# Peptides against a protein of PDB entry 3J47, part 92

Target 1, 121 residues: chain A of PDB entry 3J47
Amino acid sequence: IRLTNQLKSLKGLQSKLKDVVEYLDKVINKELPINHTILGKLQDVFNLLPNLGTPDDDEIDVENHDRINISNNLQKALTVKTNDELMVIYISNLVRSIIAFDDLIENKIQNKKIQEQRVKD
Target 2, 26 residues: chain B of PDB entry 3J47
Amino acid sequence: NAQYHLLVKQGDGLLTKLQKYGAAVR

## One batch from the design tools (peptide; made by RFdiffusion4, then SolubleMPNN)

Design b2_p22_5_s1 (from b2_p22_5, 10 letters changed)
Fold by OpenDDE base, seed 5:
Structure b2_p22_5_s1 (fold): chain B 121 residues (1-121), chain C 26 residues (1-26), chain A 22 residues (1-22)
Amino acid sequence: as target 1 above (121 residues)
Amino acid sequence: as target 2 above (26 residues)
Amino acid sequence: MEELRKEADELLKQVEELRKSL
């Protein structure tokens, strides 16, 4: 029962991570806006991942060393993948901010030209 | 890690320049 | 990553050109 629930939870997490990657790919491709709520929930999931790899201080049998090393390597790989995903989101937000600012500059140039024309008439 | 921090720093520098210009156009 | 950096650098250049035109 407990192992089955852990496996179900892990499969659920894997499915959710896949949905996130697919969402991030759509955001990179400019098909969807960044959803800050999805991003926040991802950050929360990753902040909880360290707690999944801490054995409570119950007796490190030597057979657990290989399992701990696998867990730590998986956690490190997940952390790297997460940092890469967060970096892509950060760059996407920067690009969006630049575009929005370009539009603001152009609008200000146009407004200035309209004002200068009104002063000459 | 180092490349990530460099990229973030470059992006923050760009955003800061953008903000300064937006303040000068107001 | 490098392509996304190049796009950001090109957008920055366009912003600077627009700034000089004001």
Scores: peptide ipSAE 0.304, ipTM 0.859, DockQ to the pose 0.113
Fold by OpenDDE base, seed 3:
Structure b2_p22_5_s1 (fold): chain B 121 residues (1-121), chain C 26 residues (1-26), chain A 22 residues (1-22)
Amino acid sequence: as target 1 above (121 residues)
Amino acid sequence: as target 2 above (26 residues)
Amino acid sequence: MEELRKEADELLKQVEELRKSL
């Protein structure tokens, strides 16, 4: 039962990671805004990952050392991939904030020109 | 790690400049 | 990674130029 639940959780994590990648590709293509709920769920998954790699202290078998190293390497690789995805999200938000600010500056320049013209008439 | 922190720091610096300018344009 | 950083740096430069024109 425990192993089946862990395998189901891992498959669920893999599916969510695929959904995040697909969402990131849509954000890079400017098709969708960043969903903070997806980001929060990704952070929750990340915070749960350390708990999947801590051996509960209850079985010292020497055959587990290679399996623990493989699990830790996989967890580390997933952590790096998740950090890269979060970085792309952060940069995409920054770029959007810059564009929105450029539009604000342009609107203020145009408003100033209109006011200067009204004072000359 | 170091490149990530540098990129985040540059982004935060930009965001701070953006906020200051948006306040001055108000 | 590096391409996305270049795009962010270009946008930063455009904002700074627009700020100087105002």
Scores: peptide ipSAE 0.307, ipTM 0.861, DockQ to the pose 0.114
Fold by OpenDDE base, seed 2:
Structure b2_p22_5_s1 (fold): chain B 121 residues (1-121), chain C 26 residues (1-26), chain A 22 residues (1-22)
Amino acid sequence: as target 1 above (121 residues)
Amino acid sequence: as target 2 above (26 residues)
Amino acid sequence: MEELRKEADELLKQVEELRKSL
């Protein structure tokens, strides 16, 4: 019973992680706007994940070490993948901000030229 | 890790320049 | 990753040139 519930919870977590990846892929592909609330909740989930990359818990029995290493490798791989996805989102937003700013500068140059023409007439 | 921090730092520098100019343009 | 960084650096350069022309 306990093992079956853990397996069901892991399967539910895997499904939710898949939904997050699919959402992030749609955001990267510009099919959906970035939802800051989803991003914040994802960051909170990663911050609540035990730092399984600190080598400073040198006190868990040798028989658990292999299971911990496998879970740590999976969680480290998931953390790296998520950091890469967040980085792509960050760069995409930065590029969009630069483009929108370039358009704003061009609009200001045009408005200044129109004002200078109106003062000469 | 180091490449990530470098890229984030470069992007934050760019965002700060963008914000300063947007404030001077307002 | 590096291509996207190059594109962002090129866009930054264009914005800085346009800022100097204003």
Scores: peptide ipSAE 0.269, ipTM 0.846, DockQ to the pose 0.115
Fold by OpenDDE base, seed 1:
Structure b2_p22_5_s1 (fold): chain B 121 residues (1-121), chain C 26 residues (1-26), chain A 22 residues (1-22)
Amino acid sequence: as target 1 above (121 residues)
Amino acid sequence: as target 2 above (26 residues)
Amino acid sequence: MEELRKEADELLKQVEELRKSL
């Protein structure tokens, strides 16, 4: 029962990570805006991962040391992957802000040229 | 961690420059 | 990662050049 639940949770996590990657690709391609709610829920899931690996203090048998190390390495790898995804989102927002600002500058230049022409007529 | 913090710091510096310029265009 | 950073730096440079033309 415990192993089946862990495997189901891992498959669910893998599916969600795939959905996040697909969402990130759509964000990079400018097809979708960033959803802050998806990001917040992802952060919450990762903040709960430390609690998924606390063995109840009542089964200190020597066979658990290798499982604890594997769990800690997996948690660290997942945390790194999440930080990389957050970084891609941040850069994508930064690039969009730069483009929107470039368009604003161009619009201001055009408006200034139109005003200068109207003053010469 | 260190590379992430450096990238975030560079992005924040860029965003700050962008904001200052947007205020000067206004 | 590095390519995306280069593209962001190029966009920043274009915005700075446009700023100097105003």
Scores: peptide ipSAE 0.304, ipTM 0.859, DockQ to the pose 0.113

Design b2_p22_5_s2 (from b2_p22_5, 10 letters changed)
Fold by OpenDDE base, seed 5:
Structure b2_p22_5_s2 (fold): chain B 121 residues (1-121), chain C 26 residues (1-26), chain A 22 residues (1-22)
Amino acid sequence: as target 1 above (121 residues)
Amino acid sequence: as target 2 above (26 residues)
Amino acid sequence: MEELRKEADELLKQVEEYLKSL
């Protein structure tokens, strides 16, 4: 029963991670704006991931200690990699937002110049 | 990590300045 | 009016410099 629930939770997490990757690919491809709420929830999921590999104090036999250390190191490495990917996405969207604001400002300056010229004629 | 955090801080600073300008031009 | 243009041009320049740093 416990193993089946863990496997179900892991499959659920894998499906969510796939949905995340697909969302991130759409954001990279400029198809969707970043939803800050989704990013926050993703960060929370990744911050909880290191805790998913710590066995709650259930007596896992000493022979698994090397496998647990390898799993924890892999999970930490995956967490770091994903944090770096999220940071690249954050920067990419920040830059996109800056460009869009700059274009808006320039358009407004041009419109104001046109209005000032029309008042002088 | 540290270089990316610096880039993020610089970008946030620029975004804040653009927002202030966009508000002043409104 | 002219001050607002100078501020805009300075912001544009800072954006361009940031984009070049990426």
Scores: peptide ipSAE 0.366, ipTM 0.851, DockQ to the pose 0.136
Fold by OpenDDE base, seed 2:
Structure b2_p22_5_s2 (fold): chain B 121 residues (1-121), chain C 26 residues (1-26), chain A 22 residues (1-22)
Amino acid sequence: as target 1 above (121 residues)
Amino acid sequence: as target 2 above (26 residues)
Amino acid sequence: MEELRKEADELLKQVEEYLKSL
């Protein structure tokens, strides 16, 4: 029963990670806006994952040490992957902000030129 | 970790410059 | 990662040059 639940949770996590990667690719490609609610919930899940993979310190049978090390390595790898994904989102948002700012500057210059022309006429 | 913090710091610096200019242009 | 940083730095530079031209 415990092993089947862990496998189901891992499969659920793998599906969620795939959905996040697909969402990130769509954000990089500018196809979709960033959903901050999905990102916040994902970040919360990943911040809780290290706590879910610490076996309660009360049943360290020596046979669990190798399983703990494998679990910790997998969690560390997932945390690194998620950090890289969040960084890509951050850079994508930064680039979008730069572009939107450039467009705003250009629009203000055009408006200023139109106003200067109207004062000369 | 260190590379991530450096990149975030650079991006925050850029965002701050963009905000200051957006306020000066407004 | 490095390419995306370079692209962001180039966009920053273009914005800074445009700001100086105003």
Scores: peptide ipSAE 0.295, ipTM 0.857, DockQ to the pose 0.116
Fold by OpenDDE base, seed 3:
Structure b2_p22_5_s2 (fold): chain B 121 residues (1-121), chain C 26 residues (1-26), chain A 22 residues (1-22)
Amino acid sequence: as target 1 above (121 residues)
Amino acid sequence: as target 2 above (26 residues)
Amino acid sequence: MEELRKEADELLKQVEEYLKSL
């Protein structure tokens, strides 16, 4: 039962990670806004991953040391990949904020020019 | 980690410049 | 990573140039 639940959770995580990659590709292509809810859930999954890789201090088998090292390397690789994905999301949000602010500045300048013209007429 | 913090710092610096400009256009 | 950083730096530069043109 516990192993089946772990395998189901891992498959769910893999599917979610694929959905995040597909979402990031759409954000890079400017097709979709950032979903903060997906990002929050991803962060929660990552905060839970260290707890899956902590050996409960109950069982000294030397054969587990290689499996623990493989699990830790996979966890590190997943953490690096997700940090890269989070960086892409952060940059994309920054870019959008910049564009929106630029448009706001232009609109204000145009409005000032229209007001100055109305005072001269 | 260090590269991520550098990128975030550059982005925050840009946002701060942009905010100052928007305040000057007010 | 490096390509994404270059794209962000390019966009930053475009915004700084636009702000100077105003």
Scores: peptide ipSAE 0.298, ipTM 0.858, DockQ to the pose 0.056
Fold by OpenDDE base, seed 1:
Structure b2_p22_5_s2 (fold): chain B 121 residues (1-121), chain C 26 residues (1-26), chain A 22 residues (1-22)
Amino acid sequence: as target 1 above (121 residues)
Amino acid sequence: as target 2 above (26 residues)
Amino acid sequence: MEELRKEADELLKQVEEYLKSL
C-alpha cells in the first residue's frame, strides 16, 4: 500500500511537472499569462513531500538506511527542480514587465511628439 | 545556483536601467 | 528628443541581449 501510494504520487508529480514545463514553454512564447494557481499547487506538493518520507520511529531496521538516503536525494532533486521552475517563472514575469515598461515609454514619447506638433500648428 | 544568481543580477540591472529611462522620460 | 530615442534604442538592445542570455 505505502509503495503504491508513493508511486502514484510520483506519477502525479511527473504529470504536473510536464504540465508546468509545457506551460512555461507557452509563457516563453508569449502565448499564455502566468497562472499563480499552478505555482500554489506546486508549492503544496512540495510541502507534502517531507511528510511522505518520515518513517515511523518504531521500525528502524538497518535495511531502511539506503531507502531514506534515496528518498532524501529524490526530495532534494525535486526541490531543486521546483526552484528552477519558480526561477523561470520569475524571469518570464520580469521580462514581460520590462517589455511592458518599454512599450509604455515608447507610447509616452509618441504622445509627447503629437502634443508638440499640435502646439506648433 | 551560480548561473541563477547571475541571471537574476542581469535582470535586476536591466530593470534598474529601465527605471532610470522611465524617470528621464517623465 | 533624438538623444532620448537613442537611449531607448540602446535599452531595447540590452533587453534583446538579456532575452538571448536566457
Scores: peptide ipSAE 0.302, ipTM 0.841, DockQ to the pose 0.162

Design b2_p22_5_s3 (from b2_p22_5, 9 letters changed)
Fold by OpenDDE base, seed 5:
Structure b2_p22_5_s3 (fold): chain B 121 residues (1-121), chain C 26 residues (1-26), chain A 22 residues (1-22)
Amino acid sequence: as target 1 above (121 residues)
Amino acid sequence: as target 2 above (26 residues)
Amino acid sequence: MEELRKEADGLLEQVEQLREQL
């Protein structure tokens, strides 16, 4: 029962991680806006990951060293992947902010030209 | 890590320039 | 990563050019 629940949770996490990657690819391709709720839920999942690899039992049997090393390496790899995903989101938001500001500048230039023309007529 | 922090710092510098210009345009 | 940096640098240059036209 516990192993089946862990496997189900891991499959659920893998599916969610795939959905996040597909969402990030759509955000990079400018097909979708960034959903802050998806990002927040992803951060929450990663903050909970440290607890998925620590059984609260102080029995460090020497056979658990390989499992602890695998868990720590997986957690580190997931943390790096998450940081890369968050960085892509940050850059995508920055690029959107630059574009939106460029449009505001152009709109202001056009409005200024229209006002200058109205003062000359 | 170091490349990430450099990229974030460059992005923040861009955002700050953008904000200063937006304030001068107001 | 480098392509995203080049796109951001290109957008910055466009914004600076528009700033000089105001």
Scores: peptide ipSAE 0.303, ipTM 0.859, DockQ to the pose 0.113
Fold by OpenDDE base, seed 1:
Structure b2_p22_5_s3 (fold): chain B 121 residues (1-121), chain C 26 residues (1-26), chain A 22 residues (1-22)
Amino acid sequence: as target 1 above (121 residues)
Amino acid sequence: as target 2 above (26 residues)
Amino acid sequence: MEELRKEADGLLEQVEQLREQL
């Protein structure tokens, strides 16, 4: 039962990570805006992962040393992956802000040219 | 970690330049 | 990673050029 629940949770996490990658690709391609609610829920899931690896202190049998190392490596790998996803989101927002600003600059240049033409007529 | 902080710092510097310019165009 | 940084740096340079034209 416990192993089956862990495997189901891991499969659910893998599916959700795939959905996040697909969402990030759509954000990079400018097809969708960034959803801050999805990001917050991801952060919450990752903040809960440290608590999934606490052994209940009541069975310190010598077989746990390898499981603790695997859990710590998985947690570290997930933390790195999360930081990379957050970075891609940040860069995508930055690029969108730059483009929106370029459009604003161009609109201001055009408006200035129109005003200069109206003063010459 | 260090590369991430460097990239974020560079992006924040860019955003700050962008904001200063957007304020000068208004 | 490096390609996304080069693209952002290229967009920054275009913004700076448009700034000099205003």
Scores: peptide ipSAE 0.306, ipTM 0.860, DockQ to the pose 0.112
Fold by OpenDDE base, seed 2:
Structure b2_p22_5_s3 (fold): chain B 121 residues (1-121), chain C 26 residues (1-26), chain A 22 residues (1-22)
Amino acid sequence: as target 1 above (121 residues)
Amino acid sequence: as target 2 above (26 residues)
Amino acid sequence: MEELRKEADGLLEQVEQLREQL
């Protein structure tokens, strides 16, 4: 029963990570704005990651050391993957903010030129 | 890790410049 | 990664040029 629940939880996490990657690809392609709810859920997954690497302190049998190493490697790989995803989100937001600011600057330059023309007339 | 921190630091520098300019334009 | 850095650096340079024109 416990192994089946862990496998189901892992499959659920994998599905959510896939949905996040698909969302990130749409964000890179400028098709969608960042959803703060998705970011919050990713942060919650990160905060739960340390708890996935703590075997419940019941039964240090020597056979668990290889399983602990595999679990830690998977957790580390998931952490790296989600850091890369968050970095792509961050850069995509930065680029969007720069573009929106460039448009604001251009609009202000145009408005200043229009005011200077109206003062000369 | 080091490349990630460098990229984040560069992005924070850009964001800070953007914020300062947005405040001067306001 | 490097392409996205170059795009961000290029956009920064454009913002600095527009700042000098104001």
Scores: peptide ipSAE 0.299, ipTM 0.859, DockQ to the pose 0.114
Fold by OpenDDE base, seed 3:
Parts: structure tokens; sequence; C-alpha cells
Structure b2_p22_5_s3 (fold): chain B 121 residues (1-121), chain C 26 residues (1-26), chain A 22 residues (1-22)
């Protein structure tokens, strides 16, 4: 039962990671805004990941040390990948904020020109 | 890690400049 | 990563130029 639940959770994590990648690709393509709920869920998954690699301290078998090291390396690799994805999300939000501000600046320049023209007439 | 923190710091600096300008434009 | 950073830096420069025109 416990192993089956862990395997189901890992498959669920893999599916969510795929959904995040697909979402990132849509954000890069400017098709969708960043969903803060997806970001929050990714952070929650990340905060739960450390608990998947802590053996409760109760069975010292030397064969577990190599499996623990492999699990920790996989967890570190998944951590790095998740951080890279979060960084792409952050930059994409920043770029969108810059574009929206550029449009606001342009609108204000146009409004100022219209006011200056009305004072000359 | 260090490159990530540098990029975040640059982005936060940009966001702060953007906010100050948006306030001066009001 | 570096390409996306370069694009963000380019957009910042454009916003700063528009700011100087106001």
Amino acid sequence: as target 1 above (121 residues)
Amino acid sequence: as target 2 above (26 residues)
Amino acid sequence: MEELRKEADGLLEQVEQLREQL
C-alpha cells in the first residue's frame, strides 16, 4: 500500500511537471498569462519533495546508502529544473510588466501632445 | 544560485524603477 | 536563459528612452 501511494504521487508529480513545462511554453509563445495558482502548486510540490528523500532513521542497510544517494541526486536535479522553470516564469512576468508600462508611457506622450496642440489653437 | 540571485536582483531593480516612474506619471 | 535576459534588458532600455521623452 505505501509503495503504491508513493508511485502514484510520483506519477502525479511527473504529470504536474509536464503541465508546468507546457504552460511555460505557452507563456514563452505569449499565448497565456502566468497563473499564480500553478506557481503556488509548484512551490507546494517543491516543499513536499524534501520529505520524499528523508529516510526515517530506522534501517541502516549499506545497500540503502547508494539508493539514498541516487534519490538525493534525482531530487537535486529536479530542484534545479524547478528553479529554472520559476526563473523563466519570473522573467516572463517582468517582460510583460515592461511592455504594459511602455504602452502607458506612449499613451501619456500622446495625451500631452494633444493638450499642447489644444493650447496653440 | 548566484546567477539566479543576480537576475532576480536586476529584475527587482527594474520593477522598482517602473513603479517610481508610474507614480511620477500619475 | 541568456537570450531571455538579453530580451528583458533590451525592453528596459526602450522604457528608459521613452521616459526621457516625457
Scores: peptide ipSAE 0.312, ipTM 0.862, DockQ to the pose 0.113

Design b2_p22_5_s4 (from b2_p22_5, 11 letters changed)
Fold by OpenDDE base, seed 3:
Structure b2_p22_5_s4 (fold): chain B 121 residues (1-121), chain C 26 residues (1-26), chain A 22 residues (1-22)
Amino acid sequence: as target 1 above (121 residues)
Amino acid sequence: as target 2 above (26 residues)
Amino acid sequence: MEELRKEAEELLKKIEELKKQL
């Protein structure tokens, strides 16, 4: 019973991690807007990952030291990858803000030209 | 880290200029 | 990374040019 529940919880975590990856891929592809709430929860998961790599202080075996180093290297690699993804997201939002502002400037220039023509007629 | 912070700082500087210009054109 | 920085710098230049036309 306890082992079956742990396996079910691990499968549920794996499914949620897959859904997060699929969401991030859709955001990179510009198919979906960035949800700051999902991104904050993802950051919280990554901040909890170092705690998932702390074995509870109950077993001094040399095999754990290599597993801890592999886990820490994987966590560091995942943190770097997530930082790069966040940077791409930030720059994409900056570019969208730039384009929307360009359109606003052009619309104001056009409106000013139309008003100047109406004063000359 | 340092290159990331430089890029973010440049982007925030651009956004601030954009906001000031949008307010002056308004 | 570098390509995305260049694109943002090019868009900034376009905004500064439109600012001179207003």
Scores: peptide ipSAE 0.244, ipTM 0.844, DockQ to the pose 0.114
Fold by OpenDDE base, seed 5:
Structure b2_p22_5_s4 (fold): chain B 121 residues (1-121), chain C 26 residues (1-26), chain A 22 residues (1-22)
Amino acid sequence: as target 1 above (121 residues)
Amino acid sequence: as target 2 above (26 residues)
Amino acid sequence: MEELRKEAEELLKKIEELKKQL
């Protein structure tokens, strides 16, 4: 029962991680805006991941060393993948900030031209 | 790692230029 | 990644050109 629940939770996490990747791909393709709530929940999941693979120092027999190394390598690979996803989000926010600022500059140029026309009339 | 830090540093430089210009336009 | 960098560099050039028009 406990092991089946852990496997179900891991499959649920894998499905959610896939949904996040699909969401990030849509954000990269400019099809969807970044949802800060999804990002925050993703960060929380990653902050909890290091705690999922620290065995408390309670007696893990030498036969589990290969499983621990596989778990640590998987966590490291997941952390790298996460850093890449966060980097894509950071760049997407940067590009969005640049666009919003370009629009602000254009609006200011238009307002200045309108004021200069009103002073000549 | 090094490419990531370079990209973040470039992005922060762009954001800083953007902020300076936004302050000059106000 | 490189395409996103190029797009950001192009947007910066547009901002600098608009800044000269102010």
Scores: peptide ipSAE 0.283, ipTM 0.852, DockQ to the pose 0.112
Fold by OpenDDE base, seed 2:
Structure b2_p22_5_s4 (fold): chain B 121 residues (1-121), chain C 26 residues (1-26), chain A 22 residues (1-22)
Amino acid sequence: as target 1 above (121 residues)
Amino acid sequence: as target 2 above (26 residues)
Amino acid sequence: MEELRKEAEELLKKIEELKKQL
């Protein structure tokens, strides 16, 4: 039950993230007007993300195009890191459920042996 | 991407086996 | 990652063996 709910929640989050990307693509393509409320909430999500690179304060000059690529690379690296962390948590919860299930099987085997012994006495 | 999808598919397979047995133990 | 997958496969095998004893 708990793992199935976590997997369902993760699939739901993935679907919502896809819907956000599809919305942003439509806004970039000027197919939809910019919803300032959605954009504000997305900005809040980005502000809750650990700051995507302060390059150390030592070169002010002339790369507004490379700052977008560096920001995209660091955002991609953080998205990959977050995905890897979520994957490790998923596997760890899977292993814990397997262990707890092994313990339940062993407890059932022991209870069956105790009942069989009580019927022979 | 491919390794991630393979790992998720393996995890879903294990979860399905775990659910089937949890239902047979109940 | 590979070690954690291997451990999960070993635990699954033990569960299948214990299920056969029930």
Scores: peptide ipSAE 0.275, ipTM 0.849, DockQ to the pose 0.106
Fold by OpenDDE base, seed 1:
Structure b2_p22_5_s4 (fold): chain B 121 residues (1-121), chain C 26 residues (1-26), chain A 22 residues (1-22)
Amino acid sequence: as target 1 above (121 residues)
Amino acid sequence: as target 2 above (26 residues)
Amino acid sequence: MEELRKEAEELLKKIEELKKQL
C-alpha cells in the first residue's frame, strides 16, 4: 500500500513536471508571459526534492537499495534539467529586457535630435 | 552548479548596467 | 546556450555605443 501511493505520487509529479516543461517552452517561444508565481513554486519544489529522496535509514530492506539509488539519480537529473530550463528562461527575459531598453534609448535619442532641430529653426 | 552561478551573476551584472543607464537616460 | 550569450553580449555593446551618442 505505501509503495503504491509513493509510485502514484511520483507519476503525478512527473506529469506536473511535463506540464511545466511545456509551459516553459511556450514562454521561450514568446507564446506566453512568464508567471513568477509558478517559477517560485517550482523552485521551492526543487529545493525540497533532495529531502524527499532520503527515507530515514532505519526501516528499508537491502533489496530496495538499488531502486532507491536509481530513483535519487533520476530525481537529481530531473532537478538539473529543470534548473537548466529556468536558466534559459531567465536569459531569454534578460535579452528581451535589453532589446526593449535599446528601443527606449533610440527613441530618446531621436526625440532629442528633433528638439535640437526645432530650437535651430 | 558553478557554471549556473557564473551565468546568473553575469546576467545580473548586465541587468545592473541596464538599470544604471535607464536612470541616466531619464 | 553559447549563441544566446553572444547575442546578449552584442546587444550590450550596442547599448554602450548608443550611450556614447547621448
Scores: peptide ipSAE 0.285, ipTM 0.853, DockQ to the pose 0.113

